# Ledger of designs, part 241: peptides against a protein of PDB entry 3T6J

Target 1, 375 residues: chain A of PDB entry 3T6J
Amino acid sequence: PIVESYIGFIESYRDPFGSRGEFEGFVAVVNKAMSAKFERLVASAEQLLKELPWPPTFEKDKFLTPDFTSLDVLTFAGSGIPAGINIPNYDDLRQTEGFKNVSLGNVLAVAYATQREKLTFLEEDDKDLYILWKGPSFDVQVGLHELLGHGSGKLFVQDEKGAFNFDQETVINPETGEQIQSWYRSGETWDSKFSTIASSYEECRAESVGLYLCLHPQVLEIFGFEGADAEDVIYVNWLNMVRAGLLALEFYTPEAFNWRQAHMQARFVILRVLLEAGEGLVTITPTTGSDGRPDARVRLDRSKIRSVGKPALERFLRRLQVLKSTGDVAGGRALYEGYATVTDAPPECFLTLRDTVLLRKESRKLIVQPNTRLE
Target 2, 372 residues: chain A of PDB entry 3T6J as posed
Amino acid sequence: PIVESYIGFIESYRDPFGSRGEFEGFVAVVNKAMSAKFERLVASAEQLLKELPWPPTFEKDKFLTPDFTSLDVLTFAGSGIPAGINIPNYDDLRQTEGFKNVSLGNVLAVAYREKLTFLEEDDKDLYILWKGPSFDVQVGLHALLGHGSGKLFVQDEKGAFNFDQETVINPETGEQIQSWYRSGETWDSKFSTIASSYEECRAESVGLYLCLHPQVLEIFGFEGADAEDVIYVNWLNMVRAGLLALEFYTPEAFNWRQAHMQARFVILRVLLEAGEGLVTITPTTGSDGRPDARVRLDRSKIRSVGKPALERFLRRLQVLKSTGDVAGGRALYEGYATVTDAPPECFLTLRDTVLLRKESRKLIVQPNTRLE

## One batch from the design tools (peptide; made by RFdiffusion4, then SolubleMPNN)

Design b2_p23_5_s3 (from b2_p23_5, 12 letters changed)
Fold by OpenDDE base, seed 1:
Structure b2_p23_5_s3 (fold): chain B 375 residues (1-375), chain A 23 residues (1-23)
Amino acid sequence: as target 1 above (375 residues)
Amino acid sequence: PVYPQPTGSTDPSEIFGIAPDPE
């Protein structure tokens, strides 16, 4: 078998300022079959990057072909086990030296093993599709999230000598129509500037890239989905995201106005964006469960994903990228924290929904290191 | 990176490597 591993101070999610890495490591075996799909995605990455909703001037100057491998993790030492990884976590290195992506496929398999009768917050008519396509759709999402999410975008930089990595006279901010007014100075990084929102903001951008690009037939074809299957994968991917946005409320602490998980905060933000789009795209309906206690249902109108969802996500994603590229912390924080705010304001009444989410929590799952053998 | 959505009662620090706030 082909074995991969890494070890070191890598992820900074435990740092409130998003800068200091936690020591972690893993040992994994390459899943060749799934890796082949990601290789095809890599082969299309340069073209797919052009499909992202920002000008080429906001994308990396030079495409660097990354590695992408699907891994079955045997052991993971750390506080948490990711489903996907993009390293290094330094934007400058990603832009100039390249990066590597991995999908921890067996982590996903464990995480999504849910019994139908215990699946919360979905309509009955969606449950079977959700169960069927949750895994495959998440494979697509992880691939896009890592490779084209974290692996996309340019930071505008002025170096210590005063030189810019962009043409100040010709590059136009697509949101304002004006020349670029802000950038990163020497020594400034994404994490150092955006600090407390950096991790969640970046995850939100990456998740949004996944949702946005999964709409492209080419992407689905790469993963082996065509026709009705492709449409179902798209639907379930989007459905999973909006459901995740609701589930995310578990990780909000009202008393501290604090989010305890960056990805869940990101998913909540995306839910808010899609709710704001309106037009019946996403509906969250409080209900009463069979036990007589509060429940809820999330509904996504499949027919409105492209007509309503995509444009809303496009605009939002472009704003995220532009604010990131220009180092506009004030604008970025205003945008992101606005969508990340949890109140009990109608019609959603998110704090009330949070109570429902907490009430409907399932039993905690344990992840155990597997045994393996060679024959 | 991507972390899967937790189902059930989850300690974010155990799943995602972050410290959860007390509730």
Scores: peptide ipSAE 0.123, ipTM 0.697, DockQ to the pose 0.089; fails the geometry check
Fold by OpenDDE base, seed 2:
Structure b2_p23_5_s3 (fold): chain B 375 residues (1-375), chain A 23 residues (1-23)
Amino acid sequence: as target 1 above (375 residues)
Amino acid sequence: PVYPQPTGSTDPSEIFGIAPDPE
């Protein structure tokens, strides 16, 4: 088997300043079959980047071909185990040196082992489809999230010598129609500027990229889905995201008005974006469960994903990127925190829904190192 | 820290990537 490992101070989520990495490491075995799909995605990455909803001036100047590998983890040491990783976490290095992506395949397999009778918040007519395609759809999502999410976008920078990495006279902000008014100065980074929202904001951007680009036929083809299967994968991917947005409420602390998990906050934000789109795209309905206790159902109108969902997500995703590129912390915070706000306002009554989510939550899962044997 | 340790039904990732869903 092909063995891969990584070790070092990599992720800074636990640093109050978002700068210092936590020591982490893993040893894993390459899954060649799944890696092949990601390699095909990499081969199309340069073209797919052009499909993202921002001008080329807001994208990387030069495409650097990354690595992408699916890994089965043998051992993992860290505060949490991800489904996918994009490294390095430095935007400047990503832009100038490149990056690597990994999908932790067996982690996904464990995470998505779902029993139908325990599957919450879905309509009965969606459950079987969801169970069938959750895994495959998430493979697509992870691939897009890592490669084209974290691997996309440009930061506008003025270096220590006063030189800009963009043409101030010609680059236009697509949101304002004006020249670029803000940028990163020497010594400023994404994390240093956006601080408390940086991680979740970036995850939201990456997740949004996944949802947006999974609508592209080429993406589904790369993963081996065509026709009705491709449409089902798309549907389940979007359905999973809106469901995740509801589940995310578990990780919100009302008393502190804060989120405890960056990815879940991101997913809630996406849910809010799609709810705002209206037109019956997403519906969350409080119900009563068979046990007589509060329950809820999330419904996604499949027929409105492209007509309603995509445009809404496009606008939102573009705003995320533009604000990120320009270092507009005020604008970015206003946008993101606006969608991340959890109240009990009708019609959604999210705080009430949170109670329902907590009531229906599963027992904590334990991930243990796998058993291996030689043949 | 920006994000306190989660105490929910899932042990979510704190890595710059993607975490699996709790369910």
Scores: peptide ipSAE 0.021, ipTM 0.677, DockQ to the pose 0.260
Fold by OpenDDE base, seed 3:
Structure b2_p23_5_s3 (fold): chain B 375 residues (1-375), chain A 23 residues (1-23)
Amino acid sequence: as target 1 above (375 residues)
Amino acid sequence: PVYPQPTGSTDPSEIFGIAPDPE
């Protein structure tokens, strides 16, 4: 078997300023069978990057083919075990040296073991479909999130010698219609500039890339889905995201006006974007559970994903990328914090919904790390 | 970046991420 491992100060999610890395390490075995789909995704990555909703000038100048493998984790040491990893976390290195992607397959498998009776906030008609396709749809999302999410986009940089990695005279900001007005100077990084929102903002961008590109027929084909199955995978992927946005409220602390989990904050932001799109795309309805206590239902109109959802997400995702590329912290913070704000304003009444989410919260599951042997 | 997985749920929505910061 092929064994992969890493160790060091890798992820900065636990740093409020997104700068200091947490010491992390894992040992895993390559799942060759599951890696085949990701290899096909890598083979199509250069073409799929062109489908992202920003000008080529905001994408990497040269595509660097990364590795992407599915791993069965034997041992993981850190604050939490992820479903997927893209390393290194330094944008400059990703841009110039390349990166690696992994899907932690056995972690995903555990996540898929949800009992129907415990599945919260979904319509009954969606539960069976959700249970059937949550695994496959999540594989798609992880692959896109890591490879084409974290693996996409360019930072505009002026180096220590004053040279730019972009043509100041010809590159146009698609949001303003003007030339590029800001960039990263020598010594400035994504984390150093965007600080408190950097991690969550980047996760939001990556998740948005996943939702956006999962609509592409080639992506579904790569993962072996066609026809009605492909449409169901798309639907469940989007449904899972909007549900996650509601679940995310667990990780918001009203008293401190802060989020305690970067990915969940990102998912809430996406939910807000899709709610803003309107037209009945997403509906969150407070209900009363069978126990007589507050409950809620999330409804996603699958017929409006492409007509309403995709355009809304496209505009939002483009804005995220443009603000990131140009190092526009003020604009980026205004955009992101605007969508990340949690109030009790109607019609959603998110603070009230948070109480419902907390009421329906399940106990945290423990991951028992496996053993393996050769036969 | 790493897909965070909240330790509290095996739901895919909770698969991506790290453990939440303490309150």
Scores: peptide ipSAE 0.025, ipTM 0.606, DockQ to the pose 0.084; fails the geometry check
Fold by OpenDDE base, seed 4:
Structure b2_p23_5_s3 (fold): chain B 375 residues (1-375), chain A 23 residues (1-23)
Amino acid sequence: as target 1 above (375 residues)
Amino acid sequence: PVYPQPTGSTDPSEIFGIAPDPE
């Protein structure tokens, strides 16, 4: 077997300022079959990067072919087990030296096991489809999230010698139509500038990339989905995200006006973006459960994903990237915190929905370290 | 690193590599 491992101070999600890494380590075995799909994704990465909704000037100057491997985790030491990893976590190194991606396949597999009777917040008509395609759609999302999410975009930098890594005269900000007016100075990083929102903001960008690019036929083909299956995978991937946005309310503390989990905050933001798009794309309906207590249903109109959802996400994702590239903390914070704000304003009444989410909270699963043997 | 979301009866914090802070 091919064994991979890593260890060190790697992830900074538990640092309120997004800078200090938590000690983490894992040992895993390569899943060759699943790795093959990600290898095909890597082979298409350069072309798929061009499909992202920002000018090439906001993308990495040179495509550096990354490694992407699916891993079955034997042991994981950390606060939690991720589904995917993109390292290094330094944007400057990602764009100049390259990066590696991994999908923790057996972690994803654990997430596939869903009991229909315990599945919350979905319409009955969607439950079977959701259960069927949750796993496959999540594989797609993880691959895109890591490779083309975290692996995309450029930071505009002025180095210690005063040189820019972009042409100040010709590069235009697609949001303003003007020349670039801000950038990262020597010593400034994504985390140092965006600080408290850096982790969640970046996760939101990566998740948005996943949703956006999963609409591309080539992506679905790479993962082996065609025809009706491909459309179902798309639908379930988007449905999963909007559902996650509702579930995210569990991780919001109203009394402190803060979020306790970066990824869930990101998913709530995406939900807000898609709700803002309107036109019946996403609806959240309060209901009464069989127990007579509050419940809710999330509905996604699959026929409006491309016509309504994609354009909304495109605009939002472009804004995220432009603000990130230019180091516009004020603009980035205003945008992100705006969508991350949780109130009880109609029609959604998110604070009221939060009570429902907490009431319907599912039991936490226990992930147990496996054993392996040679046969 | 990126922590994409599994759904279902799983605490999202486990899937995304961090435990949420207590309220």
Scores: peptide ipSAE 0.137, ipTM 0.706, DockQ to the pose 0.082; fails the geometry check

Design b2_p23_5_s4 (from b2_p23_5, 11 letters changed)
Fold by OpenDDE base, seed 1:
Parts: C-alpha cells; sequence; structure tokens
Structure b2_p23_5_s4 (fold): chain B 375 residues (1-375), chain A 23 residues (1-23)
C-alpha cells in the first residue's frame, strides 16, 4: 500500500486569532480508485480556474499543478477529522510553491450513512434524493472546495523592496472600477490581517466556489455524472448547503455573539446570501413535528438555482475574493459579519429557529480507529 | 479543509470531526 502521513501544527481554526495551528497528525493509505476522479479534476483545474468570477489579474499568475489524492485514514489525532485538506495553509506558498489536496474518503463514507426517519428539516419528497446523492454530491463539493476553493485567488503584495506583484496602472478592481488601492505589505498574511474572521471567511469562499463550479457541466462530467443524474447531484449539493446553514445555528452562542465553528458559520453565511437572493429560491418554514414540538422545513427551488442562485453567489463570491486579494479588512469584515449576524428579525427569526435546531439534536456519533488487512 | 456536513441528524456534532471551539 501507498502510505501518506503528516504531523504538526496544521490548522488554525481553533485559534481565536486564526493564526496558531493545532497539533494534529494522521496516517492514511492511498485509495487509487477514488483518486482517479480527483486526478481528472486536477487535469482540468487550470481551465476551471478561469470560470471563477474574478478577472485573471485576481488569480495566480502561474498555475502550479497540485497533487490530489483520496486517502483512507487509519488514524487521525486531533480535535476534528476533516473530509478534505488543502495544505500548506500559507497563501504565499500556495501561490509560489504549490499545494497538496487530499480527500479523506473513508471519513466521508462514514458521514454518508443516513437514516431517513431521522433526516431533519427536509421535505419528504426531497429525502430520497438527498439520501441517494448526498455522498456523491459531497465528493464533488470536497474536490472543488479544496482544489479550486482554497487553491484559487491571488493576494496583491508589495514586497520589502517596494515592488508589486501586480501592475498598479492596469489592474482594475471589478467591484469599484478603480485601480487597486490596498494590498498586503511585506510580512502581512491573510490570517494576520483578517484575524478573527480569516478562517471562516476562507471556508465560506471555498464552499462558495464548490457551489458555483458544481454547476459547470465539465465538473459533473469529471465525476461521472450526466443528464438527470448531474442535475440531481447539483440539486442535492445546494440543498445540503442550505440545510447545513440552518443546522449551523447550533454553533452560534447568542450570549457571546460569537460562532464556535468556522465551517458552520460559513455555511450559515451562504444560507443568508441565498435567502437574500429571494424569488423563492430558498424557503425555511417553521412547522410542528409529529411529536407536537417545533420543527422546520428547508425548501430549495431547483428551477431557480441557475437563474437566481448562481448570480447571487457569483456576486458574493467575487466580493469575497476582491476583498481578500486587496487586503481590505474593513470591507471584508463588514461584508462577512453582516451575513454572519444572527438575530430574531423576521421573516427568518433565526434565534427562534436556533431553538428548533437545538430541540431536534440527536446523540453525537463517535468515530473509532479502523483496522486494515492485506489479503 | 472541509468537514463533513450533517446527513441525517439535526446535531452537527454527530458529524465526525466537528468539535466546537471553547467559549
Amino acid sequence: as target 1 above (375 residues)
Amino acid sequence: PVYPQPTGSTDPSEIPGIEPYPE
């Protein structure tokens, strides 16, 4: 077997300032069969990067072919087991040296198990599709999230000698129509500038890339989906995201006005963006469960994903990237925290919905170290 | 990285690997 491992201070999500890494490590075996799809995605990465909603001037100057491998994890030491990883986490290194992507395939497989009777917040007519396509859609999302999410975008930098990595005279901010007015100075990083929102903001960008690019026929083709299957995968991926945005409320602490999980905060933000798009794209309806207690249903109008959802997400994703590239912390914080704010304002009444989410919590699942054998 | 999303339960903590940050 081909064995991969890493160990060290890797992820900074649990640092309040998003800077210090948590010590973690894993040992895994390469899944050759599952890696093939990601290899095809890598082969198309340079082209797919051009489909992202920002000018080439906001993308990396030189495409660096990354490695992407599906791994079956034997052991993982840390506070959390991710489904996918993009490393290193340093943007400068990602842009100049390259990066590696991994999908933790057997972690995803565990997460794919769904009991229909326990599937909350979905319409009955969506449950079967959700159960069927949750796994495949999540594979697509993870691949896009890591490779083209975390693996995309350029930071505008002025080095210690005063030189810029962009042409100040010709590069235009697509949001303002003006020349670039802010950038990263020597020694400044994404995490150092955006601090408390850096991790969640970046996850939101990556998740948004996934949703946006999963609409591209080439992406679905790479993963082996065509026709009605491709459309169902798209639908379930988007449905999963808006549902996740609702579930995310568990990780908000009203008393402290803070979030306790970066990815869940990101998913809530995306939900807010798609709700803001309106036109019946996303609807959250409070209901009464069979037990007589509060419940809710999330509905996504499939027919409006491309017409309403995609444009809304495009605009939002472009703003995220432009603010990131230019190091505009004030603008970025205003945008992100605006969507991350949780109130009880109508019509959504998110604090009330949070109570519903908490009421419907179930027992936490545990993961134990698997075994492996040669036959 | 990305962490798994809830598939069946309302409790995101049921997703292996998602641990909430301490207050």
Scores: peptide ipSAE 0.207, ipTM 0.774, DockQ to the pose 0.073
Fold by OpenDDE base, seed 5:
Structure b2_p23_5_s4 (fold): chain B 375 residues (1-375), chain A 23 residues (1-23)
Amino acid sequence: as target 1 above (375 residues)
Amino acid sequence: PVYPQPTGSTDPSEIPGIEPYPE
């Protein structure tokens, strides 16, 4: 088998300032069959990048074909095992040298093992679809998130010699209609500049890319979905995201007014964006569980994903990218923290919903290292 | 990277990925 490994101070999610890496390492085996799907996605990446809602001037100048491999993890050392990875975590290197993507396939398999009776916050008529398509939809989401999420967008930079990597006279900010007024100076990085919101903001951008591009027929075709199946995969992917936004409330600490997990904060932000879109796209309804205690249901109108959801996400995602590219920390923080704010204001009453979410907590999962054998 | 959400539980400890910040 083909063995891959990496080790070092890699991910900075546990650093409040998003800069200091946590020690992590893994040894994994390449899954050739699953890698083939991601290779097809890579083959379409250059075209799919053009579908993202920002001008080419805000995208990488040159497309660098990345590697994308599905891995089955044998051993993992770290605080948590991801489903997908995009490395390196330096935007400048991603743009100039390229990047590598991996999907941790057997980690995904563990995540898919859901018992119907334990599935919270979904309508009964959605549970079967959710169970059926959660895995496949998440494969799509992970692929898009890593390859076209983390792998997309340009940072405007002025180098040590004062040269810009963009034409100051011709590049226009699509949000303001004006010339570019801010950029990264020499020595400034995404993490150093955006600091406390950098990790969550970037994850939100990547997740949004996944939701946005999963609507593209070519993406579904690459993953082998057509017709009604493709529509169900889209529906479940979006449904999973809005549900995750509700679940995310566990990771909010009201007393400290802070989030404890970057990805879940990102998912909550997306939920807020889609709720703001209105028009019946997303509805969270407090209910009473079978035990007579508070519960909740998330409803997503599949017929409004394209008509209501996509435009809302498009506008939001473009703003995320523009603010990232221009190094506009003030604007970026205002936007992101606005959506990440958790209050008990009606109609959602998120703090009250948080109590419901906490009430519905269940037992912790344990991930166990697999055994290997010769066949 | 992407960290999957918990399957049936809302317990943060069930989410594969980075352990949440301590409170």
Scores: peptide ipSAE 0.197, ipTM 0.600, DockQ to the pose 0.077; fails the geometry check
Fold by OpenDDE base, seed 3:
Structure b2_p23_5_s4 (fold): chain B 375 residues (1-375), chain A 23 residues (1-23)
Amino acid sequence: as target 1 above (375 residues)
Amino acid sequence: PVYPQPTGSTDPSEIPGIEPYPE
């Protein structure tokens, strides 16, 4: 088997300013059998990028075919074990040199383990479907998130010589209808400009790409889903995201008005976007558990995913990308922090829901990392 | 990268892939 590894200061999520990388390292083995779906996704990536809701001028000028493999991680040294990785984390390098994607298959396998009686915040009618399709839907989400999320979009840059990587006269901001008025100057990066929101903002963009593109029939076909199965995978993927948005409240600290986890903040933001869409798409209902204490249920109307959810996500995702491309920190911060704000305002009463989330919190489990042998 | 959410509980740390930032 092919052994893959990396080591270094890689992820900056734990830096409040999104600048300093955490030292991380892993050793993993390629799972050839599980890599085929991702290779098919790579083969379609160039075309799928065109399905994203921004003009080609906001996408990379040249598609660089990345690698995408499924890995079984043997050892992982870091504060968190991801399900997927896109590296390098430098946008300029992604644009000019390319990138690599990996899915950590055995990490996903752990995430798939579910005890029905412990499954919180779902309607009974959704539990079996959720259990059945959680794994497959998350495979889709991870693939899209890495390859077409982190692997998409262009930063507008003026280099040290004053040259632009875009035509100032012809490129139009789709949100304003005007020419591009801001960009990254030499020495400026995504992280340096967006700072405290950079990591979470980017994860939100990537997660949104996953939800948006998982609606595309070609994507489901690539992963081997057709007909009713494809629709169920879509439904469970979206359901998982809105549920995750609720679960995310654990990582909000009301006293400090801050978030403690970038991905969970991102998922909460997406929940807020989909709630804002209204029309019964997403409903969070406080309930009483069998123990007589507060509980909640998340309901997603599958019939409204395409009619209500997709347009809302499209608009939001486009705004994220445009603000990112143009380096519009003020606009980006206003947008993102607006959706990331947690209050107890009705009808959602998120701070109250947070209490419910914390009440239903279970003890943290441990992961034992495996070994392997050649035979 | 993507960090998985727990499938059962409300605790994202149930799967030790998600760690909160230090305060």
Scores: peptide ipSAE 0.179, ipTM 0.739, DockQ to the pose 0.073; fails the geometry check
Fold by OpenDDE base, seed 2:
Structure b2_p23_5_s4 (fold): chain B 375 residues (1-375), chain A 23 residues (1-23)
Amino acid sequence: as target 1 above (375 residues)
Amino acid sequence: PVYPQPTGSTDPSEIPGIEPYPE
């Protein structure tokens, strides 16, 4: 087997300022079959990047072909095990040197081993589809998230010599219609500028890229989905995201007005964006469970994903990228924290829903290191 | 990276400074 490993101070999610990495390492075996799908995605990456909702001037100047491999993890050391990884985490290196993506395939397989009777917050009619397609849809999401999410976008920089990596006279901010008014100065990084929101903001951007691009037929084809299957994968991917946004409330601490998990905060933000889109796209309905206690149902109108959801997400995603590219911390924070705010305001009553989420909380799954044997 | 659910042998709420993973 082909063995891959990595080790070092890599992910900064445990740093409140998003800068200091946690020591992490793994040993894994390459899954050749699944890796082939990701290689096809890589082959289409340059073209797919053009489908993102920002001008080429806000995208990387040169496309550097990354690696993407599906791995079956044998051992993992860290505070948590991810489903996908994009490294390095330095935007400048990503732009100039390239990056590598990995999907921890067997982690995904374990993560979505959910029993139907324990599946919360979904309509009964959606449960079977969700169970069937959550794994495959998440493969799509992870691939897009890592490769085209984290792997996309350009930071506008003025170097130490005063030179810009963009044309100040011709590049236009698509949100304002004006010339670029802010950028990263020498020594400034994404994490250093956006600090406390950097990790979650970036995850939100990457997740949004996944949702946005999974609507593209070419993406689904790469993963082997066509026709009704492709539509179901899309539906379940979006459904999973809106459900995750509700589940995310578990990781909000009302007393401290803070989030304890960057990805879940990101997913809540996306939920808020899609709720704001209105028109019946997403509905969260408080209900009473069979046990007589509070419950809830999330409904996503499949027919409105493209007509309502996509445009809403497009606008939001573009704003995320533009604010990131221009280093507009004030604007970025205002936007992101606005959507990340949790109140009990009607109609959603998110704090009340949080109580329901906590009540229906599932037991944490434990990941156990597998054994290997020679055959 | 993407974290699909909470993982590990310890509840993150029990360890200060460790952010919980999504379920």
Scores: peptide ipSAE 0.167, ipTM 0.621, DockQ to the pose 0.084; fails the geometry check

